Peptides against a protein of PDB entry 7PB4. Designs and how they scored, part 77

Target 1, 105 residues: chain A of PDB entry 7PB4
Amino acid sequence: KMLNIKEYKEKLLSTLGEFLEDHFPLPDRSVKKKKKNIQESSVNLITLHEMLEILINRLFDVPHDPYVKISDSFWPPYVELLLRNGIALRHPEDPTRIRLEAFHQ
Target 2, 218 residues: chain B of PDB entry 7PB4
Amino acid sequence: DALQMAVGYFEKGPIKASQNKDKTLEKHLKTVENVAWKNGLASEEIDILLNIALSGKFGNAVNTRILKCMIPATVISEDSVVKAVSWLCVGKCSGSTKVLFYRWLVAMFDFIDRKEQINLLYGFFFASLQDDALCPYVCHLLYLLTKKENVKPFRVRKLLDLQAKMGMQPHLQALLSLYKFFAPALISVSLPVRKKIYFKNSENLWKTALLAVKQRNR

## One batch from the design tools (peptide; aimed at target 2 Q117 L121 R155)

Design b2_p25_3_s4 (made by RFdiffusion4, then SolubleMPNN; from b2_p25_3, 11 letters changed)
Fold by OpenDDE base, seed 2:
Structure b2_p25_3_s4 (fold): chain B 105 residues (1-105), chain C 218 residues (1-218), chain A 25 residues (1-25)
Amino acid sequence: as target 1 above (105 residues)
Amino acid sequence: as target 2 above (218 residues)
Amino acid sequence: MVVIENGFELKLRLMVEELVILEAQ
């Protein structure tokens, strides 16, 4: 029974990864940066998969403070997607922090 | 036959060339309605038409009429329901269509062949409790779906918060009572022991049709 | 209010919910 749960979990993680790559990819950086000298900090955006991984890990690693600070690496539309879909919750007092919904609790 | 032509029309969409598109549409709607209310529809016909009704392919009036005649001859496939729920998320259906769908889902619940996949949608249905228009019907649906495994502390908190906001609604009390039955340790609040659970009569729209379906399948 | 805009977003939510439940076991 436990082996089946681990195997199922691994399969689910793999399926989620593929699903996110197919349907929720990072925006193509092909926005033609017109050459203006604004040091747009080339902040490397993380994938939605990486965002979810961070949020899930924080939920289980620090259950008493499961909030993650939104960095510039978090693509805003995906943050909004997580919030809108009830996957994540915004901190009530700090809008820069989000948590995963505690579906297990 | 006339029904196959009607279903095929909805599936393929209106052929551009008909000058009298509205008359053709109405003819096919009436065909589907007449067959559905008299005999019920086959599972395959429901699969096609339910998907169409929720896809936003047609206008709200047409979708509403199609959805109202989703009456099974025998069974409804759970796959059809799962597909339908996926369309509810796309936001192409009106609020009234969503309400009608949940009413339909509750009314037709016993005619759905399997519940395993529908039970996996529990979390989605539970999230729909936040919609005031859906809440009574979603509570009824959740009352039918809820297993011990679904009763989690976070869901209890959300239901109690909802009760605090909306007051002691009969449908919320029914669901909370079921939750307390499965997980008494999670609900410290004394719930009034209602001997009778009352939900809004979602079945009223289909009452006569459902009686006929039950008689045909006996 | 939770607003799911498409079937893929629903599937995403369901997969994440299931994953979180599995991680807690």
Scores: peptide ipSAE 0.597, ipTM 0.589, DockQ to the pose 0.433
OpenDDE base, seeds 1, 3, 4, 5: peptide ipSAE 0.544, 0.528, 0.573, 0.573; ipTM 0.634, 0.678, 0.647, 0.650

Design b2_p25_4 (made by RFdiffusion4)
Pose (drawn by RFdiffusion4):
Structure b2_p25_4 (pose): chain A 91 residues (1-28, 43-105), chain B 212 residues (1-189, 196-218), chain P 25 residues (1-25)
Amino acid sequence: KMLNIKEYKEKLLSTLGEFLEDHFPLPDVNLITLHEMLEILINRLFDVPHDPYVKISDSFWPPYVELLLRNGIALRHPEDPTRIRLEAFHQ
Amino acid sequence: DALQMAVGYFEKGPIKASQNKDKTLEKHLKTVENVAWKNGLASEEIDILLNIALSGKFGNAVNTRILKCMIPATVISEDSVVKAVSWLCVGKCSGSTKVLFYRWLVAMFDFIDRKEQINLLYGFFFASLQDDALCPYVCHLLYLLTKKENVKPFRVRKLLDLQAKMGMQPHLQALLSLYKFFAPALISVKIYFKNSENLWKTALLAVKQRNR
Amino acid sequence: MEDEVIVLEEIYMRLSNAEEWVNFH
């Protein structure tokens, strides 16, 4: 059961990364890829379940933040505009 | 054959400026609906015309008439439905066309050969609940399509939030009752739906439905 | 691991289309 989930996770992650690079590229400060941004969000969601917010730095491309906001993937802090969290789809 | 000429004409897409082309388009569309309302269309022709109508090609009237004449002689391929859901995801489709398609998918539900690959698109179907123009028809579709495996906690939470936003709407209550039946531990809280008139009810389709 | 899989599925599904999702499975 564990190995099956692992194979599925790795396949999903690889295909997701390819899809992101194919459909959501950077334009050319130092910006990070959308993949790294999603990785930071996923890591913070499970590492700190009581505060899953991550600060928005200059390396976050505003179009990516807005993209994640429009599609219900990322959620804004009720008071602090510089923080965003990942939607807890598992619950 | 008389119908294949119209299928090929619609596959060629829209053509030049109209000198006599309006009459040609009308003749081809009349031929298709005559065949559809007399004895029905085959699976291949439906696979072609449904996806042509749900694409950006041709105007709204042509797509509306094609959707209103999508009547199967036997069955409907599920791959055609999958491609139709993909065309909806493309976004170059009219709202009224989307409503008509969801009405067609509800009406033609028992004439799809397989429904497992369609159930795989439960997420794409569920995401359309945000749109308040598609909400009743999407709820009617999900009432038919929902299995036990589809009742995930996130979806229950989002449906409860939507019920709180819109109020206890009939279609939302029916879908929530189905979710309660399938997963009572995730939440506490088929049949009549408004605007559920079968627009595609020909006599032959009626005898096939009764034979079903 | 199961929870992370659910998150990844939702992300991929929301950004992709139906035909790509069916081909993936």

Design b2_p25_4_s1 (made by RFdiffusion4, then SolubleMPNN; from b2_p25_4, 12 letters changed)
Fold by OpenDDE base, seed 4:
Structure b2_p25_4_s1 (fold): chain B 105 residues (1-105), chain C 218 residues (1-218), chain A 25 residues (1-25)
Amino acid sequence: as target 1 above (105 residues)
Amino acid sequence: as target 2 above (218 residues)
Amino acid sequence: IKEELEILEHIFRTLSNAEQWVNFY
């Protein structure tokens, strides 16, 4: 029974990963801005998949403070996507922090 | 590059000595438009050009074209939006430019990096509901911005008064429904349960560009 | 693991539905 749940989880993660890659990929940064030394903080954007993983992991690792700080690596449209669809919630006092919504309510 | 030259032209203004000012301006506009629609603009480029479009530095036609090509490659800085709103307060832009700006703001809302300062401008946006031309787009913007803390008795009253004046508009109904959700005790009026919230499709002007941004971001 | 699975399923369903909305805008 446990093996089947793990296998199903792995399959679901894989399927979700593929789905997210196909439907919610990262913006193609390929605009060759020539090297003017503006420290374009090449803030590596994280995928929506990675964002979800961070949120899920935080929920399980720190259930009493399940909030993740939004960094520059979080692409704003995906943050808003999660918030608008009720997947994530903003912290009531700190709008820079989001958590995974508790779907068991 | 051609884009940097174009942005620099708009930022610094036309060099006095060019006899062919209009041709040069058109060339730079086309450059910005082409890059914006194909690749999007960097946040810094949007910061510069958005301010120019609302400052009254150029004519309404030019400002309109600039504003229409404010398409992000990745993100729009909240600071750019705040600066843009400050220009609205100065009143150097036309009414049509204001409408276009609110449409743009709604269309690009998700691309804005943060919303904290924009949320502080809630009262300013709410005051713009009195403008009949802006009202549909402002309602949409407020629908996106409204938090429980923004739902105040005086704002409820103003919305109800506006509804009494304008009738039951879909955009007003959407905003009132949200207000009722956050503060049911403040809104005794039964709102028809509309399954679909219909705002004017503010995104239509940028639909292809947004699709392209999403595809490039896909 | 079961809870995580339920969360993942919910997210997947929600985002799948959201994608349909993005195509209409």
Scores: peptide ipSAE 0.471, ipTM 0.408, DockQ to the pose 0.248
OpenDDE base, seeds 1, 2, 3, 5: peptide ipSAE 0.459, 0.444, 0.452, 0.462; ipTM 0.392, 0.474, 0.471, 0.412; seed 3 fails the geometry check

Design b2_p25_4_s2 (made by RFdiffusion4, then SolubleMPNN; from b2_p25_4, 11 letters changed)
Fold by OpenDDE base, seed 4:
Structure b2_p25_4_s2 (fold): chain B 105 residues (1-105), chain C 218 residues (1-218), chain A 25 residues (1-25)
Amino acid sequence: as target 1 above (105 residues)
Amino acid sequence: as target 2 above (218 residues)
Amino acid sequence: IEEELEILEAIFRRLSNAEEYINFY
């Protein structure tokens, strides 16, 4: 039973990864369209997969404070996507912090 | 509070003595609509009004309007949804109300506080796939609800039979793809890899309201 | 592991639903 759950989890993670890459890819760096003020902030954006992993891990690691601080590596459209679709919640007092939604409640 | 008076009116029913029952009803309905669209409704208000909308206490037009304004301020109680489904079983609501309810349920799915009891209603929802008017919305709902334990051989057979009858519908394909994901051994049929799952979300009557709710809860 | 699995499933379903919403916006 446990082996089957692990295998299923791995399969689900793989499928989710593929899904995220296909449907929610990071913006291609290649659109060098010279609109001026995009500060080339040298900040490496994390994938949606990585963002979700951080949120999930925080939920399990620190269940009493499951909030993750939004860094510059968090692509704003991903944050909005998660918030808009009930995957994440914003901290009520700190808008710079988000948590994974408690799907088990 | 005007809202409390309005909810109380729907709960208790029209006071017998009011000569202008329709005007009073319209006034209270507008009050509920205005609050629901501006601020959303409390879970308790949704509990009351949702049950009323499905109980057959009022006419179809009123029930439709009530159901359209079942917009949460924060959350919807799962118990309210379970009660609502129980009313569907009693069959006092119109077919159009049933469709609207499933649309509502899909639209508001993420605002429901918990899903444990709703998941137990899986079989009931699955049985509703046979209704051609409900099928697209039920497929969407089932897509949201389906767990591995729900994917049983008899359900696979029913879905395949439905596909044979209705053809390869996008919503049915989405559900079958999910079933195949959970139980690949049960579905030998090659499903076309659709990159995009398309449910009839274009008809979300609550789009603007949901945006407002999400903005308030941010 | 079961809890994590449920979370992943829920995320996947919600994101799949989100794509539909984005395409119709």
Scores: peptide ipSAE 0.522, ipTM 0.452, DockQ to the pose 0.290
OpenDDE base, seeds 1, 2, 3, 5: peptide ipSAE 0.517, 0.525, 0.521, 0.523; ipTM 0.388, 0.440, 0.430, 0.435; seeds 1, 2, 5 fail the geometry check

Design b2_p25_4_s3 (made by RFdiffusion4, then SolubleMPNN; from b2_p25_4, 11 letters changed)
Fold by OpenDDE base, seed 5:
Structure b2_p25_4_s3 (fold): chain B 105 residues (1-105), chain C 218 residues (1-218), chain A 25 residues (1-25)
Amino acid sequence: as target 1 above (105 residues)
Amino acid sequence: as target 2 above (218 residues)
Amino acid sequence: LEKEKEILEEIFRRLSDAETWVKFY
């Protein structure tokens, strides 16, 4: 039975998600809110899966400028991981922006 | 306390008003260095200073000196290490600082209070194996961290590929031997049974300091 | 959809290895 491309995509996303969670999880931020008044902006880090989704979506939504600005929600190890594996590229003029690598070229 | 003033200086940054910023910085660096080598630093002090050393707030020379004196009095917080790894990935530190950090991490590994979060970073450390400058130290770190659950076919392949590229490096052989121990079915290649896993610890900058720390905590 | 699939496959390949991908599919 030819799994509908949609079903295959869903399975792929699920499998990738599981893989990412298993091998590249976020550190347990037991950020004990120690009440120290420093507005440590509790920037919620996004998962690697979510980061990839953002990059993929940007590639499709804005193909002429597929770069995403690195926010505080981007865990630096994830950014580095994507860059090192050739999954993402930094903008040549703006190191705060990254794009998904164009795998289809 | 002179140490508290020094740590506070690095944390808050140089107050604009000091005419001799460089002399003040040097004074505080020397204070931190002296205390660290003599008595070690508290976990909180290491947390602050380690992040500063890797954040790119100061120049490479200053960062290197701070990192070299990250000697614990008792323990290093795992959280400090996780934060440090994050800073390394931001790319504001030099390659030499990265190498020094991994050397430090290996040297101080036993003084880290917990390993649970560091173990979660396994995949990130593994991805750093491709960096030729980091590879020996990352292999050593991975040797310390590797559990059976970390030994996966894809990692075995990556290690073998790396060996094919770099040759039979002692540090890589050590890691592969550990992988074979945990998962013999994944490594068909006969690894030379090296009785002595030689990670060149000969360059442990902290050897004397670590001995002193161990003696104080007995 | 096909492009997205290919992208996801390539991401998976780069993070794991080609053979890990083949075992799941």
Scores: peptide ipSAE 0.520, ipTM 0.885, DockQ to the pose 0.238
OpenDDE base, seeds 1, 2, 3, 4: peptide ipSAE 0.522, 0.513, 0.539, 0.508; ipTM 0.890, 0.879, 0.892, 0.876; seeds 1, 2, 3 fail the geometry check

Design b2_p25_4_s4 (made by RFdiffusion4, then SolubleMPNN; from b2_p25_4, 15 letters changed; failed a check: too like the target's own chain)
Amino acid sequence: IKEEKEILLAIFLSLSDAETWVKFF

Design b2_p25_5 (made by RFdiffusion4)
Pose (drawn by RFdiffusion4):
Structure b2_p25_5 (pose): chain A 91 residues (1-28, 43-105), chain B 212 residues (1-189, 196-218), chain P 25 residues (1-25)
Amino acid sequence: KMLNIKEYKEKLLSTLGEFLEDHFPLPDVNLITLHEMLEILINRLFDVPHDPYVKISDSFWPPYVELLLRNGIALRHPEDPTRIRLEAFHQ
Amino acid sequence: DALQMAVGYFEKGPIKASQNKDKTLEKHLKTVENVAWKNGLASEEIDILLNIALSGKFGNAVNTRILKCMIPATVISEDSVVKAVSWLCVGKCSGSTKVLFYRWLVAMFDFIDRKEQINLLYGFFFASLQDDALCPYVCHLLYLLTKKENVKPFRVRKLLDLQAKMGMQPHLQALLSLYKFFAPALISVKIYFKNSENLWKTALLAVKQRNR
Amino acid sequence: MEIKGTEELLYEKVKELVIVTAEMR
């Protein structure tokens, strides 16, 4: 069961990465890829389940943040605009 | 054949400015509906015309008439439905066309050969609950389509939030009752639905439904 | 299976990844 989940996870991640690079590229400060942004969000969601918010730096391309906000993937902090969290789809 | 000429005409897409083209389009569309309302269409023709109508090609009236004449002689391929869902996801489709398609999918539910690949699109179907114009029809569709495996906690939470936003609507209550039946531990709280008149009820479709 | 809607597909892929990541833990 574990290995099956692992194979599925790795296949999903690789295909997701390819899809992101194909459909959500950077334009050309130092910006990070959307993949790294999603990785930071997913890591913070499980590492700190009591505070899954990550600060928005200059490396976050505002179009990516807005994209994640429009599609229900990322959520804004009720008071602090510089923080965003990942929607807890698992619960 | 008389129908294949119209299918090919619709596959060619919209043409030049109209000198006599309006009459030609009308003749082809009349031929298609006559065949559809007399004895029905085959799976291949339906696969073609449904996806042509749900694409950006042709105006709203042509797509509406095509959808209103999408009556199967036998069965409907599920791959056609999958491509139709993909065309909905493209977004170049009219709202009224989307409502008509969801009504058609509800009406033609028992005439789809397989429904497992369609159930695999449960997420795309569920995401359309945000749209309050599609909400009743999407709820009617999910009432038919929902299995036990589809009742995930996230969906229950989002449906409860939508109930709180919109109120205890009949279609939302019916879908919520189905979710309760399938997963009572995740939450506490089929049949009549408004605007569920079968627009595609021909006589032969009726005899096939009774034979079903 | 093919889905042409990029944003809706992105949402589904991210949703499934979050769920699978929770299962792996």

Design b2_p25_5_s1 (made by RFdiffusion4, then SolubleMPNN; from b2_p25_5, 11 letters changed)
Fold by OpenDDE base, seed 3:
Structure b2_p25_5_s1 (fold): chain B 105 residues (1-105), chain C 218 residues (1-218), chain A 25 residues (1-25)
Amino acid sequence: as target 1 above (105 residues)
Amino acid sequence: as target 2 above (218 residues)
Amino acid sequence: MEILGKELLLRLLVEELVILEAELQ
């Protein structure tokens, strides 16, 4: 039974990954190198898949504090996507922290 | 044109408390039906109307009529199908609407522009095999979608369990035969050599329309 | 409307994944 669930999970992850790549890709860094001195911290944006992976892992690894701090690597539109769809929730006291919805509870 | 007004009505919903809501609905529905059966619908029109039919925005009778007239002029967008499947998961449509959708999906399969995203939904379709009403049509859909990479041990087990439950159904045998073709080592069971793969003719509802579509696109 | 279907599917996929992960714990 457990092996079957693992295999199904892996497949679902693969399906999700492909789905996200096709429908929710990272924004093309059309970094027009405009010259200005702003230390645009070249923070590498993570994929929506990576965001979800972090959130899922945190939910199960630290169930008593399932919140993840929003870093500069989190593309804001994808944070909002997760929130508006009820996939993620903001921490009630700290808007810089989000958790995955506990769909299993 | 009349079709754009009809599609716009379904998309935006009925405006204000006009006393004639039902007459207006019927008028627009007949407009869509007439155009769909005569000329087919544009991909954009199918996108809008298919989404509406599965969203639960209207009653089952209206949704059924909309689905029955989802006939393409040329192609159906894969994105429209993905959206439609998403509504199936939300469960706002009736069981009869789900059956009709799968029949439609099988019937219109060749008119869908791409299959890459639909193939990603393989797991969802496979899970729908457990619904006895959907099973014949889902087997047919899976027969069209199945690639070697989809044939996994757990799915083989599920298909065999399903066969044990419902018996040696022609549609299930067809799918199992395809699975055995891709992964013979996973299916030790001797499958009856069926010379003809038989699925329930899901396209019968659209047979005349599909012939007309094929003729226009030649 | 296009956004709705994709976003709904995303939610459903994540929901299923979370449920499956819970079954593995």
Scores: peptide ipSAE 0.609, ipTM 0.571, DockQ to the pose 0.323
OpenDDE base, seeds 1, 2, 4, 5: peptide ipSAE 0.572, 0.582, 0.578, 0.594; ipTM 0.784, 0.607, 0.616, 0.588; seeds 2, 5 fail the geometry check

Design b2_p25_5_s2 (made by RFdiffusion4, then SolubleMPNN; from b2_p25_5, 12 letters changed)
Fold by OpenDDE base, seed 5:
Structure b2_p25_5_s2 (fold): chain B 105 residues (1-105), chain C 218 residues (1-218), chain A 25 residues (1-25)
Amino acid sequence: as target 1 above (105 residues)
Amino acid sequence: as target 2 above (218 residues)
Amino acid sequence: MVIEGKELLLRLLVEELVILEAELQ
């Protein structure tokens, strides 16, 4: 039973990865080249996959405080995407914190 | 051609200045209906018109007529179906339109080019079992979609709860039997051995058209 | 708000992953 679930999870993760790469890629870094003065905020944006992984892990690792602080590595359009689709929720008192929806509860 | 003009009308919407909006609408709708029932529609035409039918751009009567003539010439794009399902989530379509859509989806299931993304919608379809009007058609759709991986303990519980609420419905029994086939350890309840699976004949609305489609694609 | 098909798929995929993760817990 557990083995089958793990195998299915791995397949689903792979499918999700491909899906995210195809439909929700990070914006090409190339557009920032022209305007000189914007401080190269060296902040490496994480993929939507990585963001979801962080949120899922936090949900299960710290179920009593499943919120993740929004870092500069979180691309704002991804945050808004997750929120508007009911995948994530903002903390009621701290808008800088988001959690994954507890779909298993 | 007349069909392109009709599809373009539905896509762009009625030009404000037309005094005879209803006659123009009816003309274009009849054009789509005639071509769809005679020859079927191209995948691109279905993509456009199916989204229009579910978007709430037009009234329920028009949407119903459009949806009834979503007959493929060859195939239906999976992407069109995914987009259509997304419109169901927005709630702009009537309950009758939702029922008709699920009937259409079951009837046209074999003409959908791919099933990969549709299979990912399994959870959405399963959640729609709670709608009493949709339940018979959703059970049929789930019967077509269900893989072993979809048979989870919580879904088994939900189906048994639905059975307790609704009684031993033939469509629910068919789905439960499939669940038991994939995961016998999850269903301790003795299901009546039904020799025949009985779903509502969703295809009846399109039976003649579907036969014609199958004949053209042979 | 119009939900695009890709966004619906995203939600459903994440939902299924969370459910699976819970079963592994």
Scores: peptide ipSAE 0.630, ipTM 0.560, DockQ to the pose 0.396
OpenDDE base, seeds 1, 2, 3, 4: peptide ipSAE 0.555, 0.626, 0.625, 0.629; ipTM 0.659, 0.573, 0.575, 0.570; seed 2 fails the geometry check

Design b2_p25_5_s3 (made by RFdiffusion4, then SolubleMPNN; from b2_p25_5, 10 letters changed)
Fold by OpenDDE base, seed 4:
Structure b2_p25_5_s3 (fold): chain B 105 residues (1-105), chain C 218 residues (1-218), chain A 25 residues (1-25)
Amino acid sequence: as target 1 above (105 residues)
Amino acid sequence: as target 2 above (218 residues)
Amino acid sequence: MEILGKEELLRLLVEELVELEAELR
């Protein structure tokens, strides 16, 4: 039973990964090539897949504090996407923290 | 090969410089149609063309024609179906294309090589029950896909609510009966014992082609 | 009728993943 669930999970993750790559890709780095000197701290943006993984892991690993701090690696449109779709919730007192939503509402 | 050229045309898209874009498109579309109905398409060809039909790369008329000729020579790859479902969500396909896709999916269900990944999309298909146009075909698909593990209390509630809204539809009753079979404790409502489960004949569009496929693979 | 968009599918996929994770854990 557990093996089947693990295999199913792996397949789901693969499907999700492909889905995210196809439909929610990171913006091409090419847009920032315009001119000026701002020390664009080359913050490597993480994929939406990686972001979801972090959120899911935090939910299960630290259930008493399931919130993840939004880092500079979090592409703001992804954060917004998760929030507006009820996939994530913002911490009521700290807007820099988000958690995975309990979907059974 | 004429088919390879046609598939390549759809994959790469129309070359901007061709004055006779519509004529070229029609030629390639007819090539695909002719081969598909005569011999069926290889799994790789279906993979490419199915994605194109749902991607919104072409107009609805073209997409509809492509989708109608997604007839396998032997098998359809599960991966192709998963990719296709992903395109349904992008919203670039018309409602009619979605209906046609579900009809196709039901009709071609036995020709899909594996069902494991498709079963992962159970929740997505279930959510599509709310679409009145899709509901009959989605019920049929879910009837084919449903395992005991899929029968959850919240889905039972949703089905009962849907039945309350749309009435005792035969396709919905069929699905509910299956749910009751897997989880009798979740469904307190007496369902009429139907001796025969009746779904809309999704395969009607492909009946002749499917017979031919079955004959070739015997 | 709100056509299930890619965002809704994302939600559904994540929901299923969370449910699976809960069963494993």
Scores: peptide ipSAE 0.575, ipTM 0.563, DockQ to the pose 0.351
OpenDDE base, seeds 1, 2, 3, 5: peptide ipSAE 0.572, 0.550, 0.564, 0.563; ipTM 0.556, 0.620, 0.598, 0.600

